Peptides against a protein of PDB entry 3WG5. Designs and how they scored, part 258

Target 1, 218 residues: chain A of PDB entry 3WG5
Amino acid sequence: LAKNIVYVAQIKGQITSYTYDQFDRYITIAEQDNAEAIIIELDTPGGRADAMMNIVQRIQQSKIPVIIYVYPPGASAASAGTYIALGSHLIAMAPGTSIGACRPILGYSQNGSIIEAPPKITNYFIAYIKSLAQESGRNATIAEEFITKDLSLTPEEALKYGVIEVVARDINELLKKSNGMKTKIPVNGRYVTLNFTNVEVRYLAPSFKDKLISYITD
Target 2, 218 residues: chain A of PDB entry 3WG5 as posed
Amino acid sequence: LAKNIVYVAQIKGQITSYTYDQFDRYITIAEQDNAEAIIIELDTPGGRADAMMNIVQRIQQSKIPVIIYVYPPGASAASAGTYIALGSHLIAMAPGTSIGACRPILGYSQNGSIIEAPPAITNYFIAYIKSLAQESGRNATIAEEFITKDLSLTPEEALKYGVIEVVARDINELLKKSNGMKTKIPVNGRYVTLNFTNVEVRYLAPSFKDKLISYITD

## One batch from the design tools (peptide; made by RFdiffusion4, then SolubleMPNN)

Design b2_p26_1_s4 (from b2_p26_1, 15 letters changed)
Fold by OpenDDE base, seed 2:
Structure b2_p26_1_s4 (fold): chain B 218 residues (1-218), chain C 218 residues (1-218), chain A 26 residues (1-26)
Amino acid sequence: as target 1 above (218 residues)
Amino acid sequence: as target 1 above (218 residues)
Amino acid sequence: APTLEPITFAAGTKEAAEKLKEKLKK
């Protein structure tokens, strides 16, 4: 039985294998405590495609709803962050955040220029991001344009276009607005109606290792 | 004018953006001192394709010869490490090291299984690794097989097949054997004959940041 | 631009990921 508990955790910085470990740890804690949901406050410029795909898979395998919340103001769910969001049970954004710019690249050259991904890789991720949007009932056309046009959206635009579900200034407003919403993807094969009535909010702090890696990678 | 100085630096662990910074720093120091060459003692299981491509580009833009030395015994230039080696001016290996296993993957699934790269990505890296081999006058067929067969070679095999130029037990033997060899790729548009007569060997230590990242990633 | 940094190469990343996981568990 779900407890009236909502976990909130922060994931900031580049998406790496360590970021996967953070997601896994956070979701596992929330699953073990039979939480109503976990909210991941996400602020990422992007990162590794492998870690991203693993994170998406981990979210999809979650026994509880995973809400991606692009937070605080000034944060982004850029590139890999958008894929993660589109793979989640609910997407929220704070005012002054952004989502999109999902074009895959091979990296940066020594002069700081982007090393372009071959069309074959780009097409793979177009198919992938469209699948995430379609599976979640989100705007697959815009999801494709996140790659093909390197499109970035404001929270208001993302809501309007059916990319995200909530614009919220803080956790309290997020809980209020998302209360009674159905998850955009199933939890254990079922769409879940979120119940944030009389919930306890529990914040998960980054582990010592999380802090150290963030310090090094930022 | 080149000084009779050879720099030696160590790069160990996963190939990341930080590994690029290490390569850049080491090569820059050696360039500034007009070294005869820099030897990078490489021990890597692989890593990011983006960082790898940037490292290859940095090596190719070097104003001095960059020798990749797979060292010590037990080390490998696996995956990304092979690409880096094939992009360098000279490849050496110590006995008991390996090179190859270059098949690209998207990452690891939650169950630890490999997420396969789509054929399109694999074909991109086949073309890329073959180009590195061809540009350096090394065995392009074996370079392809590093991907298609996930082939790994011993130093003796790699030498025999024309993948590498030197098998050496230590820096002194490397300098001795590589003395008078031409670089496999140009330095500033010219193939350079290595002159290791009466050279001073200068070891570059990892920066504090290098040590910290190695500790976290290893 | 958000870098979907595409491809890691196979052999080293598993062992490295496992080593990272082991180090992160300690």
Scores: peptide ipSAE 0.028, ipTM 0.310, DockQ to the pose 0.542; fails the geometry check
Fold by OpenDDE base, seed 3:
Structure b2_p26_1_s4 (fold): chain B 218 residues (1-218), chain C 218 residues (1-218), chain A 26 residues (1-26)
Amino acid sequence: as target 1 above (218 residues)
Amino acid sequence: as target 1 above (218 residues)
Amino acid sequence: APTLEPITFAAGTKEAAEKLKEKLKK
């Protein structure tokens, strides 16, 4: 019997290979317990493209719904965080958060200037982000503009434009508002209707490793 | 019945979250086919600490032996690559390769100068790399010196000092020399004796994603 | 060990790096 459990975990900081491990670990724990879903409280300025793509793939391979919740107020799903969100089963944002700014860069030069990605790379990520949006039934035009215009949106704008599904102040409001929603992408080949009636919220603490890497990367 | 198959895959470039995905994908494929082992031809200048730690964990969770092979000649398992190697079931190096130079850095300043890691971070990685060496029965003193002295070793030195297990010119010599060796860390809680008698070598090609990220990160 | 600088996406990584630098100064 599916335990009426929803896991909540926090992922904060740069999207890196460690962030992938956090996603993998958290999702795996929730899968093992047959949770109704896992909510990832995401606060990221972005990070690595490769890590992002792996995280997206891991989310898409999840046996349970993965909800990306841009939280707390002041948090962002910037850059790589936007891709992750667009690859997830449901996106929620808290008031006072942001999403977007997805232009790929190669890095920073010695003088701190942005090294621009060549057009080939930019075009690849345009196609990629549009595919994520299309597969999830989200606004592909806005997804493209996250790159081409380096667009950033408020939760209200993102909801209005069909980028995200929920604006919620806290976990309780998120559960309430998302109850009965269908996942925007399939879980094990099927779109799942979320059932958050009488769920236990179980918080996953960062592992020692998570704390350490967060300490190193934060 | 375990298929007498050994997978070989190449991982080249910076250790990133994408590199984690490559490891994960390659190991998963080999696990699914119940391969005798997977050999990862590793050529890396290093990369992200978080990605490295995730890769190490993924290797340690492998259902099959993961052999890190620093290859081809001229390749390195530098920095993060050394940690990955030390976390693996067997390390091999080709003549003309190198291992070591593991000093953690925070990155590069705007002027291109290295931003040194604070002592807390350096000490953490000293403890971490020593633990990997100790768990694998490899030289923990040299592992520490990879950080404290930024030491780099030749294959012959690394073998002599008990850092690695095999020096081999190619896959065939690697299989020959490693046949009958026990893994330096357990597979599913047991040290496995490698059996490469009459194995089929199966090469895994980089996925399109692998090629793309390699193109972006190289 | 060379922390290989990741292919990063533009906006957030600089801020994260700056926040990291600020936290490490504390």
Scores: peptide ipSAE 0.031, ipTM 0.262, DockQ to the pose 0.222; fails the geometry check
Fold by OpenDDE base, seed 5:
Structure b2_p26_1_s4 (fold): chain B 218 residues (1-218), chain C 218 residues (1-218), chain A 26 residues (1-26)
Amino acid sequence: as target 1 above (218 residues)
Amino acid sequence: as target 1 above (218 residues)
Amino acid sequence: APTLEPITFAAGTKEAAEKLKEKLKK
């Protein structure tokens, strides 16, 4: 009986061009093995919009379902991480994690104050995040409020409001709860029903390059 | 006779948050020594808008004149580098360098294509770059065209059009030509007349951290 | 605070951007 494989990989820290390379590498490995899905354990405070948009595009082009899992407890899919999650085939969160706070900024001043993005930029990302929510059948009103109110949600709130699909304590609970769910966006033009009955879980380690860059950007 | 000190430091590569740290460190060292000025040898293809705006702010808050010097031949103050230059107290370029190409982008697609910024973002940076040019008494029309036409200029063109102040082959020629010039923006609320008669040139080396990050981002 | 930094500036020369991407891929 051909064992269905699920890959698990961790992405932590700032969303950068290197984070894109990590996503691309991890998804490519899972695609090559015809995995049932890949789970990305995500913990990010945010990062670059360009990298975020590239990551979303890479997820949307994946030949297999990509599950974003905000993990472990204390982790967040903050800012850019929320966009990535909303662009994915399924979102899961562990208890004690957070999602939201998606207000775009131009950066930080010398005194540590936020340099606000002009309304024009903010409005662009409002439209963008709403489109991600709408395309995935998630709560577009809350997606907008992640920007307009800089709202952050608990897993329980995010589930309640229809922002995410699963609250799970660990990978085993995630696989159990997501089994039989349809992807929120298409895979190769079709919605996939996830089948996690008798899966082999394979962990992907960061490359040496990944470790080096994370060490520098942390 | 208290020797007037001029610091020289090199900044090369992508404009990032780490580039801000380099600027901050270099300027702080020069401020602590009450240097007559600091010259930043700049070679950048561009980078992050947030880091750029922070760098501009840091330059504007400098207690001493900050001279941006596009050097060596083959170097550029491209994109974000142009904004930084326009935000500085004096701009110099070596022969065979370039300045301009300031069109903002959201990033690069997977296929390497540019993701265009929406008109709203482009218009914000048009206003911003024009403000930098106006505040520094430089050519605001050309500053706008760096975005609208994605224009790049040679040192000779940039000087001719009143975008920069000096064309110089090396540090010695730069010091000679800029001697007696007023800063294009105030230092501590006053325009400073540069005095490079009998200066000691001190080179600042990148920190170990600077070298490590440049090695990774290059 | 979670940050989305929306805007980057690329070198106007496609070639420089491509070279940079190629260098980052190595």
Scores: peptide ipSAE 0.034, ipTM 0.282, DockQ to the pose 0.670; fails the geometry check
Fold by OpenDDE base, seed 4:
Parts: C-alpha cells; sequence; structure tokens
Structure b2_p26_1_s4 (fold): chain B 218 residues (1-218), chain C 218 residues (1-218), chain A 26 residues (1-26)
C-alpha cells in the first residue's frame, strides 16, 4: 500500500551526469518507500543534453510520480531543465520563476559566444521536445518555440499555455493544488491520480557525493 | 534460466551522461534477456567524474556480469574509463590498448593548461578509486598511482599488476579466457562464475539516440 | 558564480574539454 509519504529533494545547478545521479538516487529512495510522489525542487540554467535525456528517461521509468517544481522564486527550469520538466509527471512553478530557452548549442567559444548546433541537431531536439510535450498532453507548439524562438515563460504564461500544471508558492500549496490531479504521463503504465491528503513530507538531503559534486561544480 | 547469450556493445568517446544512458540501456537489455553477461567494448579518453560515478553505480547494480573490454587495439580506458573498468565485474584489454591516467582535473584554462583539482577532490578520488580496486580485489596501490602519478599501463602491465583479469585479441579469445572466471564484484550479492560455453554472441547497436549524441559529441 | 567546469580527468585535450564544455551549455 502506498505510504502517505511525499519526498521533496532539491536539485540545483547545471544539468550534468551528476544531476542524473541525484535524480536517480532521490527517485529510487521514494520508490523504495512506495511514496505517493517525489517533488524535485529544480533550479537549473541548463546543462548537457545527454544528461537531460537520461534524466527524462529515468523519470519516465519511475515507479512513482515525479513532480518537477521550479523553486524557489528566482529559480529556473531553463534549457535542459525544461526538457526534464516536460518529461515529468507534473510540472509546478513558484511565482518569480521561469521555464524555457531550450535551443541546443554546441557550446561557447573562447570569446563566450554560443556555438550553434547544426540544423540536424536542432531539428532533432525540436522533434524530441515536441514528443515530450505531446506524450504529456502539454503544449507542443510552445515546446517547439522554446527552441525555435528560445522562448522563456513565466509561471503564469506557462500555465496559461498548458505547458505546466500548477503555480504554487510553496510545498503546501503545491500539494493542495495538485491533489486529485492525474499525472501527465503514466506511472507503471497508468495515469495516477495524486492523493496528497494527510501526507507526510520527507525532505531528502544531498548525499556526501552530492555535496562534493555541488562543491566541485559551484 | 540464464540464456547462453552474451551481449556485446560498443561505447566510445568521452564519458558523459549520455554514456551513462548507453551503459544503462545496454545493461538493461542484457538483464531483460537474462544474458550470461554483457561485454562493453570501451574506448574512452575520459570524461566527467559525475557520469563516471553513475556508470560505476549502474554496473554495480547490474543483474548480470558486466565485462569492460578495452577494444579495439589503439583504444583506451583512460581517466574516467579506468574507474568504470575498476567498478566492473571483469576487465579485459586488447593488445595495444591502455588504462590509467586517472588524475581529476577541473578543466582547462584558456591557454590549454590543466586546471588542477583542489587536494580535497583529488583525495576523494584517490579514496574512491582505491575503494573500487579493493572491492574488486584489484591492485589498489596501482589504482592510487593512476591518480598520484597519472600512471598509464599496457594490458600486459595491467594484468601483471592485478589491475585487469584478461588480455584478449578479440571477443572469441575474451570468452575463451574468461570462461570459468569469477566476477571480481558480486552480481546480485554473489560472485558469478562466468560460463561462456556454447554462448550466442549478440551485438547491440547504438540507438538512434546514441548515434545522435555521438554525432553531437564528436 | 564561476561556472565550475565539470570535473574531468587529465587525458582529455583542452579542445575536447572545450568541446565538452561547449556541449554542456545547452
Amino acid sequence: as target 1 above (218 residues)
Amino acid sequence: as target 1 above (218 residues)
Amino acid sequence: APTLEPITFAAGTKEAAEKLKEKLKK
């Protein structure tokens, strides 16, 4: 029987393979406890496409709902973070956060200029992000424009356009608003109706490894 | 009942979160088929420490033996590749390959000089690589020296020093030589005796995603 | 905050690291 437990964990910084490990660890803990869901407080400027795709896949393979919560105010789910969000079971944003700017780049030149991705790569990620949006019943047109226009949205706009599901100021409001919502993608082949009545919130701290890598990346 | 199937897959290039996905996908396929083992033909100059640690963890969690095979001649398991190898159930190398050079770095400066990792990070990876060696019954002193001396070894040296288990020219020789060997780390809590008598070899091709990411990273 | 480059290992060339760093900036 599902425990009335919701895990909350923070993932901050660039999306890297370490970020994947954090997602994997956190989701695994929540799965092992048969949690009702895990909420990932996400704040990222972006990162690696490869790591992003792995994170998306890991989320999609989760045995429990994974809620991406762009939090706190001032945070973003930028670039890779948007893909991750679109690949998740539910997206929430706090007021004063942002989502979007998903244009793939090959990197930065020595002068700090962006090295553009070739059209084939850009087109791949257009197809990919549209697929994530479509699979989750979210706005695929806006998802495409996250790339083609490097579009960034406010929480209010993202909600309005059907990119995200919840705007919430804090975890309590998130739980309240998302209670009774269906996941936007399946959990174990089924769309789950979230039940956040009488849940215990458990915060997951970064592991020593997480702290070390954050220390290395900060 | 374990199928007399051995999967072979190639992983080439820098260790990234995408490389993790490749490992995860390949191992998962082999697990699903209850393969006798998977052989990963590894050729890497190194890469991200975070991705490396995830790959190691994924290998350690494998339900089937994961054999790292540094192949073909001219290939390397350099830097992150060495950690991955040391974290695996069996290491093989082809003649003319190399393993080692595991010193962590923060990156490269604008002039191309290495930005050294702070001592705390270096020491962390020393402890980590020694742990991998110890857990696998491999030479922890040499593992340390892969960092402290940035040591690289030939297959013959690596075998001699007890860093690796097999030198093999090809998959057939690898299967022949590793037949009857125990895994250097447990599979599902048990050291597995490899049985490569009358096995079918199945090659796993890169997914479209794998090809695309390789194309992006090359 | 200085974008701490992901920890890599010494065997990579600067060009490879830069390419990797570049590829990280999505």
Scores: peptide ipSAE 0.027, ipTM 0.253, DockQ to the pose 0.185; fails the geometry check

Design b2_p26_2_s1 (from b2_p26_2, 11 letters changed)
Fold by OpenDDE base, seed 1:
Structure b2_p26_2_s1 (fold): chain B 218 residues (1-218), chain C 218 residues (1-218), chain A 26 residues (1-26)
Amino acid sequence: as target 1 above (218 residues)
Amino acid sequence: as target 1 above (218 residues)
Amino acid sequence: GSLGVEIEALGDVAAVEAGRARALAA
């Protein structure tokens, strides 16, 4: 019997238009092969809001489940990364990772000080992040607090508060724990039950372009 | 029996004079074919007020119902998008979307700071947005607060507060839920009962020009 | 430091609102 395929890809660094291209490429490959799912190992301090919103849309338009996995230990899904996670079909975190700190800023001044976003922008992103949480049946109150309190959570806290679905040490544990779970958002309008029985794991390497861009933005 | 036709078209990005041309083109096609309605899948951060006001007028002059659908998940009808929605015959939102943040600004300074609009301009747009809400029987108090508090809402909040009429995950759910609803504003001086029984859905692709302009404005 | 969401998406929204002010000031 043909093994179900699960793709694993890494996205690391700042969220930019190039990160969108990575997501699009990875998801497209997995879609073309009718994979059971794709797992994105995410490690980001954040990035551009436009790119983030496009990534969320691309995930939600996926023909297959997209699992965001904050990995490895020491990684974060900070700022834009949290929005991406909340827009995904399933969130997992490895021990020693973090999620949150979603307060929008306009940028940094020449002295490195944060330029605060006006209330207009902050309120927009509060509504946006709450909407992502509500759609996915995740904790919208905590999602708001990721902005209003600049809250960051451990995996254990995030699980406890219903922000994420899985704490897993590695891909094997993730697959084991998520097997039989329903996606938190629809795939093509339907909630999918994940089937990770008899799976082949395929790693997608970053393209040379992906590596170069990561190198420039890091 | 000839199927009723519902057109679906996408409008994404900044509201400009080119966006007006898109609205005009899409509505005109649907009018020519005597469609039951056109659904505009809207995703916008906002845009120019002149273009926005022209779009609102074009919608209100439509020979057929124009349904604004904030879609896909992660999309927004921000700023100008909210005015457009409030000027339409029916508003729907997908889960994971947002509406609001309508405070007018004069622009951005060189340092990225917002240049505030003078009270004269703000008051004009308060009156304008309230008028759109009142005409459509939508929550004019919340419409004002989209400006005065820079309020943004989730689909569920917007529905609850009577800003929008439908929360729907996809076009099929939208058609199902809106079937038999009356338009919130008149079509040629009459409130129309939407008939989405035995409908053919036709997607209008963006023109090459529309794609190019979206690419330049994004 | 957590790179805050560089909200450029609203940069375009403000250019949007700049157009509003010009249309009323004219």
Scores: peptide ipSAE 0.027, ipTM 0.280, DockQ to the pose 0.162; fails the geometry check
Fold by OpenDDE base, seed 2:
Structure b2_p26_2_s1 (fold): chain B 218 residues (1-218), chain C 218 residues (1-218), chain A 26 residues (1-26)
Amino acid sequence: as target 1 above (218 residues)
Amino acid sequence: as target 1 above (218 residues)
Amino acid sequence: GSLGVEIEALGDVAAVEAGRARALAA
């Protein structure tokens, strides 16, 4: 029996146009190989809203399930990372990770103070994050509170509140726990039941370009 | 017997000149009341190096022990927060928090990419963070790796590696576990043994100004 | 229009640290 392939890749650092290229590359490889899924180990403090929205769109257009896994312990899916997670087919978190803190800002002033986004922009992203939560059958009230209350959750809280689907210590536990789960958003117009029985895990390394950019941007 | 007073205050968000004012105000209040200590519940993604260095200096000049407590679960002492913690008399972390990721950057480009700090600046902060660790008898090798490897640690790892002194779920557990510990840096030229037996915990609320600035900068 | 909006959990930590180091190195 042909082993189902699951790809695992890492996305670390700030969400930028380069991060979009990484997502696109990783998902494309997994699509080409007709993988059962791709797991993205995510550790991000956030980043650009434009890049984030493009990444969400790329995930939603994926021909295979995209699982966001906030990993390793100490990692976060902060701000833009939360939006990306909420736009994905399944969210998992490792113990000791966090998700949330999604309030949009315009940037930082010369004195290092946050430049608040105008209410119009904040309200736009409230609507957007709620839409992602609603479309994925996740807690839209908590999604809004990620902005309005600057809420950050532990994996256990995020699971309890129906923001995420899995808490797992490692890839093996993730595969075991998510096996038989339905994707929270459609793949090619259908909700997919994940089949991680007898899977081959393939790790995707960052490209030289990705490493260089990560090195330049890290 | 006069109850020992322990102040508890919250510092959340970006480290700025306003955060310095908050630290200064909180510590000054606790100094004026001859408190046994002040506990700062810290949740910061980081901030300005200038503000950070001033905060560290203010902590080092404190007439009372300043305990940095990375709290609540999901909070971080990221980047500037790690320096502040390493400059303090005692570090505690709640489960599900993180510390590290201390690589200095110049900022973000218009495209949202990180602008790397020149090697001269990076090396300056390596020396600085190592100095803070050495002065406090904490793991200077790990402190350097917070920059060079962009290392982030869980509370358990940070404790194991000798970066922090306490893992505690709440203020009561923190007081219990830190009772009888010596400060990691001097208070008025002497290492102090903390006495949290029969203490009154006093919570300091943010000033209206602090709330407004937090609201403007959050 | 790509709103020049940052949805960052302030990765600004390291940025603002280095901004100060520039002021110290200038």
Scores: peptide ipSAE 0.031, ipTM 0.286, DockQ to the pose 0.115; fails the geometry check
Fold by OpenDDE base, seed 3:
Structure b2_p26_2_s1 (fold): chain B 218 residues (1-218), chain C 218 residues (1-218), chain A 26 residues (1-26)
Amino acid sequence: as target 1 above (218 residues)
Amino acid sequence: as target 1 above (218 residues)
Amino acid sequence: GSLGVEIEALGDVAAVEAGRARALAA
């Protein structure tokens, strides 16, 4: 029987292999406790596409619903963060956050200019992001435009266009609004109806390693 | 007319976006000078697949031959380094170096264990590494086994199996042995015959930024 | 130890750097 527990954990900063470790650790804890869900408070400017794809896979393999919550106000799910969100069971955003700007780049030149990805790479990620959107029943046209136009959306726009499922100011509002929603992708082969009635919220703290790496990558 | 100049630059440490910047900077300098070639002395345990793919693309777009030289003795072209090498115009290794161990991983867990890549990702990189090998006329079966068996080879084995083109103890031996060889992939649409007769060797130093990042990633 | 060349998955085919490129140093 699932415990009436919802875990909440924060992932902030660049998406890296260390960020994968954070996701894995957090989700594993929540899985072990048979939590109703885990909410990942996400604030990222982007990061590595490999780590991103790994994180997406880890989310999709989760035994429990993984909710990506772009939080706090001022936070973003930019680039890799958008992919992660689109790969999750539910996306929420706080007012004053953003999602999108997903154009893959090769990096930054020594002068600080962006090195553009070749068409082959860009096209790959267009196909990938569209797949994530389609599999989750989200707006694949907008998902493509996150790359092709480097589109960035407000929470209200993202909700309106069917990119995200919830706009919520805090965890309590998120739990309230998402209660009774079905996951946008399956959990263990089934779309799960979220049950956030009389749940305990447990916060997971970053490990010491998580804190250190966040500091280095910020 | 190509100058009778060969550039030599070192890339050491993890493959990252900053490593892409190093490759780009070094190759650009050599291109601008219409050098006969650039030799990249590579010593890497691996790194990011995105940076790797970008580096491969940058090499393949080079206006001059890019030779990957696994150097010095004790160095490796592990994982991403192997892909980079397989994407290059010529691969050389010093005695006492290694190449291979290309299994994609998602990262390292908090306890230091490897997080395995899902089959989808592994299969992608199998296809990719085989493509690099095939396009360069190198052993695609061994390239696959670099992933599927996490195979690592000595220079002598790699040469024997047609993964690399040269075993050389130093730059002078490399230049001597590779003189008159054709590039394994085209330069500007043509396979180039390397001309290392009476060449000047110019060493490119790492930028201050290159040095700092190498220190952080080591 | 030989940092395994983490061939980061295809998803890192491109640093989805929307922002700062994360170099995953293995």
Scores: peptide ipSAE 0.023, ipTM 0.231, DockQ to the pose 0.174; fails the geometry check
Fold by OpenDDE base, seed 5:
Structure b2_p26_2_s1 (fold): chain B 218 residues (1-218), chain C 218 residues (1-218), chain A 26 residues (1-26)
Amino acid sequence: as target 1 above (218 residues)
Amino acid sequence: as target 1 above (218 residues)
Amino acid sequence: GSLGVEIEALGDVAAVEAGRARALAA
């Protein structure tokens, strides 16, 4: 029987318009090959809200399941990364990773202090993150607290509270644990049951552009 | 009585040669003003080992105490950030932050997989991180496990295991809790007892260059 | 040339930008 293809790609760093281009490229490659899923090894502190919202939209428009995997140990799906995760078809975390801390800010002042977002913006993102949690059948109360309390969770806590679906040490454990799970949001209007039996794992590299921007942005 | 000055600056993003320039600039400003200390609000996934080692050296050569504060919630002192923290005069973490995951790599392959460091390099950094922990009177066993197990710790765990000195929600709580603590490494050959009674907090902004490179590197 | 040894743990790159993530989310 033909091996089901699972793509794995890494997205690391700030969420920017360039990160959107990475998500779009990676998902498009996996869509073109009719992959069973793509796993995005996400390691982000967050970034731009506009880019984040575009990424969430791109994930939700995916023709295949997009699994956000907070990986490797020490990684986070922080701030914008949490929204991206909550907007995805499945969330996994490696032990020693974190998720949460979603309070929007306007930026940093000339003294390095956080410029607080006005209540109107904060309330907008509370509504948005709760919507993502509700749409995915995840804990909307915790999603709100990611903003209102700047809450951060361990993988074990996030699993316990129903924020994420899998804790896994590596891709092999992730595939094993997520095999037979249903996507938390629809793919092309249907909830997909993941089939990771007899899969071929294909890794995608950052493009030269991805590396250059990462290098310039690092 | 004249207020003791405490500087606060933010360092965020990858550890690069530019991050070294930020540390050097911030510490130099605080040294010039004979500050009681500088607090670096560190939020880093890691970065280059060469830049990290230079930053550690610059911190250890500081004429004033350098406090690494893993802040805000959702921040990390990951990888190179852990070395920087372990090389500093005091470590604090905000709730919902993380520290650890220090295994060196050579980079990423064309398929996005980690290129493992050869055992010789891994062993070098094990020795180096253990030395930083020992020199600062911190848990050298855990420091080794940050590499050998890719261990990541919560603030509460890091405090419990003797990796860090303070868990604090904000600068005010940090100043309150660290008042009267001795530096974990010497300042100009002497262990300093921190005096945060009647202090003036001065925030330092990223320079225009810092913002531009951060913007380009983001 | 400095061996581009990145002390990148498998987990390392995610955590830096939690503060910027908040800043740019507005």
Scores: peptide ipSAE 0.026, ipTM 0.213, DockQ to the pose 0.075; fails the geometry check

